# Peptides against a protein of PDB entry 6UG1, part 174

Target 1, 304 residues: chain A of PDB entry 6UG1
Amino acid sequence: SNEERKRRKYFHMLYLVCLMVHGFIRNEWINSKRLSRKLSNLVPEKVFELLHPQKDEELPLRSTRKLLDGLKKCMELWQKHWKITKKYDNVGLYMRTWKEIEMSANNKRKFKTLKRSDFLRAVSKGHGDPDISVQGFVAMLRACNVNARLIMSCQPPDFTNMKIDTSLNGNNAYKDMVKYPIFWCEVWDKFSKKWITVDPVNLKTIEQVRLHSKLAPKGVACCERNMLRYVIAYDRKYGCRDVTRRYAQWMNSKVRKRRITKDDFGEKWFRKVITALHHRKRTKIDDYEDQYFFQRDESEGIPD
Target 2, 301 residues: chain A of PDB entry 6UG1 as posed
Amino acid sequence: SNEERKRRKYFHMLYLVCLMVHGFIRNEWINSKRLSRKLSNLVPEKVFELLHPQKDEELPLRSTRKLLDGLKKCMELWQKHWKITKKYDNEGLYMRTWKEIEMSANNKRKFKTLKRSDFLRAVSKGHGDPDISVQGFVAMLRACNVNARLIMSCQPPDFTNMKIDTSLNAYKDMVKYPIFWCEVWDKFSKKWITVDPVNLKTIEQVRLHSKLAPKGVACCERNMLRYVIAYDRKYGCRDVTRRYAQWMNSKVRKRRITKDDFGEKWFRKVITALHHRKRTKIDDYEDQYFFRRDESEGIPD

## One batch from the design tools (peptide; made by RFdiffusion4, then SolubleMPNN)

Design b2_p23_6_s4 (from b2_p23_6, 8 letters changed)
Fold by OpenDDE base, seed 4:
Structure b2_p23_6_s4 (fold): chain B 304 residues (1-304), chain A 23 residues (1-23)
Amino acid sequence: as target 1 above (304 residues)
Amino acid sequence: MTFEELLEEVKEEFEKVLELLKK
């Protein structure tokens, strides 16, 4: 019905705000000074120097290569620190079906939320789910004065899916779900004027995304619980930015159709949400990023 | 994390965001 379409749209909006606020809270938690002091001790001086290379005036790419090597070594150090990777409880922050949402709403169970103190302890001990691990990795890089962003791929329920029963049955559902991350890191490369993508936990990869990312879900089964629609970046200065354009090959033709921003009302509303979560002034980094997004929009063109 | 668990985690900050969205 038209009413059910409206209900799903509004519930998608509510869920999206809750996910974005969760990312904001986690970004605040990883800025803990106590955690920073502990995590900085994981990074040897030689690795710190690689994270902060001098500008090579002859070939800026050499400085970028040092930074990339430093980030690779940080991923290796992080893997040594991280002792216990817990499985997600149910689907974690991956996309739920409409049926799963309706069924959960009927359960008056007391929910146990993760407290800030428990999170900080989990990161410090190296015990937790992959999301906590990625968040802790971002905290370690920030402890080393690296301009690292927490990236969150927000997975609200698909308001474009009007099927009543969307139950996902299958033994491989968890493997397909966790094939691609929900959280990752970006690091600012001051030499190339670009964000470097870092997945320290899932794919264990470092990318300089031009047109395509390995972190973008591919295949029907993987996209059932992980649709690239809202990739939100949280920086160390409490900036909040939509960076979906980086990771979406087909932003205009495919991704936009599954976003609330497909219409003017949704675009204006989503901008208000971003603005509410953006607690810093604009910087030249934002200008370079916006220029990159503009070039990506021009290169994709208008879908026929 | 259920939606209800998510709501409980974000409740206080979510309320602040909702107040800002009403402006």
Scores: peptide ipSAE 0.389, ipTM 0.899, DockQ to the pose 0.765
Fold by OpenDDE base, seed 2:
Structure b2_p23_6_s4 (fold): chain B 304 residues (1-304), chain A 23 residues (1-23)
Amino acid sequence: as target 1 above (304 residues)
Amino acid sequence: MTFEELLEEVKEEFEKVLELLKK
């Protein structure tokens, strides 16, 4: 019905704000000074020097290569620190079906929320799910004075799916779900004036995204619980930015159709949400990023 | 994490965001 379509749209909006606020809270927790002091001790001086290369005036690419090598070594150090990767409870923050949402609302179970103290202990011990591990990795880079962002791919229920029963059946459902991450890292490269993408936990990859990302879900099975729609970046100064354009090859033709921003009302509303979560002044880094997004929009063209 | 668990985790900060969205 038209009423059910409206209901799913509004519930999608509510769920999206809750996910974005969750990312904001986790970004605050990883700024813990106590955690920073502990995690800085994991990075030896030689790796710290690679993270902070001098500017090569002859070939800026040499400085970028040192930074990339430093980030690779940080990923290796992080793997040594992280002792226990727990499976997600149920589906974690991956996308739920409408039926799963309705069924959960009927469960009067006592909810156990992860407190800040429990999170900080989990990161310090190296025990937790992949999301906690990624968040801890961002904290380690920030402890080394690296301009690292926490990235979250927000997975609200699909308001474009009007099916009544959306039950996902299959023995491989968990494996397909976790094939691509929900959380990852971006690092500012001051030499190339670009963000470097780092997945320290899932794919264990570093990439300089131009047109395509390895982190973008591909295939029907993985896209059932992980649809690239809202990729939100949280920086060390409590900046909040929509970076979906980086990871979406087909932003205009495919991704926009599944976003609340497909219409003017949704666009204005979503901008208000971003503004509410953005607690810093604009910087030259934002100008370079916006220029890159503009160039990506021009290069995609108008969908046929 | 269920939606209800998520909502409970974010409740306080979510209320602050909702106040900002009313402006």
Scores: peptide ipSAE 0.386, ipTM 0.898, DockQ to the pose 0.766
Fold by OpenDDE base, seed 5:
Structure b2_p23_6_s4 (fold): chain B 304 residues (1-304), chain A 23 residues (1-23)
Amino acid sequence: as target 1 above (304 residues)
Amino acid sequence: MTFEELLEEVKEEFEKVLELLKK
């Protein structure tokens, strides 16, 4: 019905704000001074120097290569620190079906929320799910004074799916779900004026995204619980930015159709949500990023 | 994490965001 379509749209909006606020809270938690002091001790001086290369005036690419090598070594150090990767409880923050949402609402179980103290202990011990591990990795880079962002791929229920039963079939549902991350890292390269993408936990990759990312879900089974729609970046100064354009090859033709921003009402509303979570002034880094997004929009063209 | 668990985790900060969205 039109009423059910409206209900699913509004529930998607509510769920999206809750996910974005969760990302904001985790971004605050990883700014903990106590955690920062502990995690900085994991990074040897030689690795710190690679993270902070001098500008090579003859060949700026040499400075970028040092930074990339420093980030690779940080990933290796992080793997040594992390002792236990827990499986997600059920689906974690991956996308739920409408049936799963309805069934959970009927279960009046006492919910256990992860407190800030429990999170900080988990990161310090190297115990937790992949999301906690990525968040801890961002905290370690920030402890080394690296301009690292926490990236979250928000997975609200698909309001474009109007099926009554949205049950997912298949024995490999968990493996397909976790094939691509929900959380990752971006690091500012001051030499190339670009964000470097870092997945320290899932794919264990570093990339300089041009037209497509390795972190973008591919294939029907992987996209059932992980649709690239809302990739939100949280920086160390409590900035909040939509960076979906970086990771979406087909933003205009495919991704936009699955976003609340497909219409003017949704665009204005989503801009208000981003503004409410953006607690810093604009910087030259934002200008370079917006120029990159503009060039990516022009290069994709208008969908036929 | 269920939606209800997510709501409980974000409740206080979510209320602050809602007040900012009213502006």
Scores: peptide ipSAE 0.396, ipTM 0.901, DockQ to the pose 0.742
Fold by OpenDDE base, seed 3:
Parts: structure tokens; C-alpha cells; sequence
Structure b2_p23_6_s4 (fold): chain B 304 residues (1-304), chain A 23 residues (1-23)
């Protein structure tokens, strides 16, 4: 019905805000000075030097290569620190079906939220789910004075799915769900003027995204609970930016149709949400990023 | 809308969403 379509749209909007606020809170927690002091001790001086290479005036690419090597070594150090990767409780922050949401709304069980103190302890001990691990990795890089962003792929329910029963059946559903991450890292490369993508936990990969990312979900089964629609970046200065364009090959033709920003009302609303979560002044880094997004929009063209 | 206003508006539903995510 038209009523059910409106209900799903509004619930999607509410859920998206809650997810974005969650990302903001986690980004605040990983800025803990106490955590920073502990995590900086995990990084030897030689690795710190690789993270902060001098600018090679002859070939800036040499400086980027040192940074990439430093980031690789940081991933290896993080793997040694992280002792226990817990499975998600149910589906974690992956996308729920409409049926799951309706069934869960009827169940009034109070769930204990993870407190800031428990999070900081989990990261310090190296015990937690993959999201806590990624967030801790970002904290470690920030402790080494690296300009690292926390990236969150927000998974609100699909308001474009008008099926009544959206239940997902299957024993492999968890494996397909966790094949691609929900949280990852980006690191600013001051030499190439680009963001480097780092997945330290799931795919254990570092990439310089041009047109395609390895982190973008592929295949029907993986996309059921992980639909790339809202990739939000949280920086160390409490900046909040939509970086979906980096990871979406088909932003205009496919991704936009699944976003609230498909119409002018939704675009204006979503900009207000981003603005509410963005607590820093614009920088030249934002200019380079916006220029990159513009070039990506032009290169994709207008969808047929 | 400020962040504080946004948080106050979504507070109850945010708690509900967190509860839904754990089940």
C-alpha cells in the first residue's frame, strides 16, 4: 500500500539517523586520551617513521609507498594485539529485514548497551567483535598522529523493498553477511592528496580506490544484509562526511535509487543530518575529496 | 538542527533500535 511505503520510508530515515549517531559516538570513544596512550605503545619507532615519511620531492610516490608499508605493518601489529574476535550477536549492524524489525518491535526485552568503559577495556585487551576491532585500529593510528577516519557503511532497512515477507532463510547467511565489512578505516595520504582505504580485520587489505573497491559487496547473498548506500566518514576532529561515492561504482545508476537522497526532499533532509554531525571547519582535504567525487560523477555519466 | 536536538529527538527510538539490533 501507499501507507506501508510511507511507513517504511520514515522508519528508514529514523534508523539511518540512529546508525549515524552510533558512528559519531564510537568516533568520540576512540578519541580517548587514555586509550591513545596505551595503543601508541603498540607501534615501534621504525613503524612510526614509516607512517610519517619525509616528502620525496623527486618522486612523491616513494613517500606514499613508505606510508603504505607503515600501514601494512600496523595491520600486522594489530593482528598480534587482537586476541579474540567475537561473532556478532545476531546480525550486528548489518541490514535487517522488515519482518525481523516487526518481530523485534513486539519483543520488549531490554538489552544492555555497551558502555564507553567496557568498549575502552575491550579495545585495550584485544577482545571484541570485528567492529570494535576496526574502531580500535583507527584509535591506534590516531595515537600515532595519523589522520585516520572511521568509516561506517550504514545499513538501514531497504525502504524500496515492498515485499511483505522479507525473511532470510539459510545456514550460510552469517558467512555471506560478514564477507564484507561494515566498518573500516581511511588514512589521508598528504603526498598523493587522496584517502587510502584500510580494512584491517575482515579482508585485511589496503587499497587506493580509483573506480572500484574490494570492500563493495558483490553477489545477491552478500547484498541481502550489506547494501552499499550510506558510507559515512568520521574524522579525528569530529568531521562527518558522506564518502559513498568512493566505494559506489554505480552511484547514479544503482545506489542513488536505494537512498533517501533520490529526491530533493531526501537530499535536503540528509544534508541536515550530516551538518548536525559535522563539528569542524572545512579544510583543503575536503576540497581535494570533493574534486575527486566530482570527477567520479562525471566519469560515471548520467544513467540511461 | 543541532546535534543535541537531533539526539533528543531520536533518543527513545535510538534505544529501541539498539535493542532491536541485539535480538
Amino acid sequence: as target 1 above (304 residues)
Amino acid sequence: MTFEELLEEVKEEFEKVLELLKK
Scores: peptide ipSAE 0.187, ipTM 0.745, DockQ to the pose 0.065; fails the geometry check

Design b2_p23_7_s1 (from b2_p23_7, 12 letters changed)
Fold by OpenDDE base, seed 4:
Structure b2_p23_7_s1 (fold): chain B 304 residues (1-304), chain A 23 residues (1-23)
Amino acid sequence: as target 1 above (304 residues)
Amino acid sequence: SFDYLLKNLEKYLKLFEELLKEL
């Protein structure tokens, strides 16, 4: 019905705000001074120097290569620190079906929200789910004074799915779900004036995204619980930015149709949500990023 | 304070997670 379409749209909006606020809160917890002091000790001086290379005036690419090598070594150090990767409880922060939402409504199950103290202990011990692990990795890079931001792929229920029964075929659902991450890291490269993508946990990859990302879900089964729609970046200064354009090959033709921002109302609303979560002034880094997004929009062209 | 806003946002998230469980 038209009413059910409205209900799903508003529920999607509410769910999206909750997820974005979750990312904001986790980003604050990452900034813990106590955690920072512990995690800085995981990074030896030689790796710290690679994270902070001098500018090579002859070939700036050499400085970027040092940073990339430092980030690779940080991923290796993080794998040694992280002792226990817990499975997600149910689907974690992956996308729920409308049926799962309706069934959850009927089940008064108290969600145990992870407390800040429990999160900090989990990261410090190297025990937790993949999301906690990624968040801890961002904390370690920030402890080394790296301009690292937490990236969250927000997975609200698909308001464009008007099917009543959205039951997923159960057998491989978890493997397909966790094939791509929900959380990852970006690091600012001051030499190339670009963000470097780092997935320390899932794909264990470092990427300089030009047109395509390895972190973008591919295939029907993977997209059932992980649709690239809202990739939100949280920086160390409580900045909040939509960076979906980086990871979306087909922003205009495919991704936009699945976003609340497909219409003017949704665009204005989503801009208000981003503005409410963005607690810093604009910087030259934001200018370089916006220029990159503009070039990506021009290069995609108008969808036929 | 920012901490008070965060605690309230955590409560709101919990309320919304609970509401997302009640919806």
Scores: peptide ipSAE 0.024, ipTM 0.626, DockQ to the pose 0.067
Fold by OpenDDE base, seed 2:
Structure b2_p23_7_s1 (fold): chain B 304 residues (1-304), chain A 23 residues (1-23)
Amino acid sequence: as target 1 above (304 residues)
Amino acid sequence: SFDYLLKNLEKYLKLFEELLKEL
C-alpha cells in the first residue's frame, strides 16, 4: 500500500539516524586518551617515522609511498595485536530484511549492551568482532597523530523493497554478508591531497580510490545485506561527512535511487542529519574532498 | 550488534535530539 511505503520510508530514516549516531559514539570512544596511550606503544619509532615522512619537494609521491608503507606495517602490527576475531552476533550492523525487523520488535530478548569500558577493554586486549577491530585500528593511527577517519557503511533496511517476505536462505548468507566490510579507515595524505582507504581487517587492503573501490560490494548475494548507500566518515575532531561518492562508481544511476536523498525532501532532511553530527569548522581538507567529489560527479555524467 | 542498536534506539534518538539542539 501507499501507507506501507510511507512507513518503510520513515522507518528507514529513523534507522539511518540511529546507525549514524552509533558511528558518532564509536568515533568518540576511539578518541579515549587512555586507549591512545596503550595503542601508541604498539607502533615502533621506525614505523612512526614512516607515518610522518618529510615532504619530498622533488617527488611528493616518495612521501606518499613512505606513508603507504607505514600504513601497511601498521596493519601487520594490528594483526599481531588482535588475538580473537569474534563472529557477529546474528548479522551485526549489516542490513536486515523487513521481516527480520518485525520479528525482532516482537522478541523481548535481553540484549547485553557493549559499554564504553567494555569496548576499550576489548580493543586493548585485541578481542572482539571485526567492527571493534577496525575501530581499534583507527584509534591506533590516531594515537600516532595520523589524521585517520572512521568510515561506516550504514545499512538501514531497503525502503525501496516492498516485498513482505524476503526470507534469505541461511547457509551461505554469513560468508556472503561478511565478504565486504561495514567499517573501515581513511587516512589523509597531505602530499597528494587525497584520502587513502584502509581496510585493516576484512580485505586487508590499502587503496587510493580514483573511480571505484575494492570495498564496494559486488554480486547479488553480497548486496543482500550490504548495499553501498550511506558511507559516513567520522574524523578525530568530530567531523561527519558523507563520502559515499568516493566508493560509489554509479552514484547518480544506481546508488541515488536507493537513498533517502532521491527527492528534495530527503536531501534536505539528510543534510540536517549530517550537519547535526558535524561538530567542527570547515577546513582546506574538506575543500579538496568536495572538489574531488565534484570531479567524480562530472565524470559520471547524467544517467541515460 | 543490531540488538544493541535496537535496545539503545531511544538513547540514540535522545542523543540525536541533543545534537540537533546544538545547531
Scores: peptide ipSAE 0.026, ipTM 0.659, DockQ to the pose 0.920
Fold by OpenDDE base, seed 5:
Structure b2_p23_7_s1 (fold): chain B 304 residues (1-304), chain A 23 residues (1-23)
Amino acid sequence: as target 1 above (304 residues)
Amino acid sequence: SFDYLLKNLEKYLKLFEELLKEL
């Protein structure tokens, strides 16, 4: 019905806000001074120096290469620190079906919420799910004074899916779900004026994204619970930015159709949500990023 | 967990629909 379409749209919007607020809160938690002091001790001086290379005036690319090598070594150090990767309880923050949401609403089970103290302990011990691990990695880079931001691929239920039953069938559902991350890191390269993409946990990759990312879900089975629609960046200064354009090859032709921002009302509403979560002034880094997004929009063109 | 929030999302749908009219 038209009513069910409206209900699913509003539920998607509420769910999206809750996910974005969750990302914001986790971004605050990883700014813990106590955690920072502990995590800085994981990074040797030689690795710290690679994270903070001098500007090579002859070949700025040498400075970027040092930073990339420093980030690679930080990923290796993080793997040594992280002792226990827990499986997600059910589907974690991956996309739920409408049937799963309905069944969850009827479930009287008490859900345990991870408290800030428990999170900080989990990161400090190296025990937790992949999301906690990625968030801890961002905290370690921030402890080394790296301009690292937490990236979250928000997975609200698909309001464009009007099927009554959206049950997913298949024994491989968990493997397909976790094939691509929900959380990752970006690091500002001051030499190239670009964000470097870092997945320290899932794919264990470092990318300088130009046209596509390895972190973008591919294939029907992987996209069932991980649909790239809302990639939100949370920086160390409590900035909040939509960075979906970096990871979406086909933003205008495909991704936009699955976003609340497909219409003017949704665009205005989503801009208000971003603004409410953006607690810093604009910087030249934002200008370089917006210029990159503009060039990506022009290069994609208008879908026929 | 986020699942605790999810369980209550349906209860907040009506309130959120009202809030969306004010946004």
Scores: peptide ipSAE 0.025, ipTM 0.669, DockQ to the pose 0.225; fails the geometry check
Fold by OpenDDE base, seed 3:
Structure b2_p23_7_s1 (fold): chain B 304 residues (1-304), chain A 23 residues (1-23)
Amino acid sequence: as target 1 above (304 residues)
Amino acid sequence: SFDYLLKNLEKYLKLFEELLKEL
């Protein structure tokens, strides 16, 4: 019905705001000074120096290579620190079906929310789910004075799916779900003027995204609970930016159709949400990033 | 409206966190 279409659209909007605020809160928690002091001790001086290379005036690429090597070593150090990776409770922050949402609305179970103190303890001990692990890795890089962003792929229910039964059949549903991350890291490369993508936990990859990311979900089964639509970046200065364009090959032709921003109302609304979560002034880094996004939009073209 | 979502954000975040765990 038209009513059900409206209900799903509004519920998607609400769910998206809740996810984006969750990302914001986690980004505040990883800025903990107590946690920072503890995590900085995991990084030896030689690795710290690689994270902060001098500018090579002859070949700036040498400086980028040092940074990449430093980030690789940080991933290895993080794997040694992280002792227990817990499975998600059910599907974690992956995408729910409409049927699952309807079923949960009828359950009056009081669930114990993860408190800030519990999160900080989990990161400090190296015990938690993959999302906590990624968030802790971002905290470690920030403790080393690296300009690291927390990236969140927000998975609100698909408001474009009007099927009543959206049950996902399959024994491998969890394996396919967790094949691609929901949280990852970006690191600013001051030499190349680009963001470096780092997945320290799931794929254990470092990439300089040009057109395609390894973190973008591929295949029907993987996309059922992880649909790339809203990739939000949270920086150490409480900046909030939509970075979906980096990871979406087909932003204009495919991804936009699945976003609230497909129409002018949704675009204006989503811009207000981003603005409300963006607590810093614009910087030259934002200018370089916007220029990159512009070039990516021009290169994709307008879909016919 | 956006303002309605913001005003109820805390309530809806709690509900959402409950929903995420109930699912």
Scores: peptide ipSAE 0.028, ipTM 0.666, DockQ to the pose 0.103; fails the geometry check

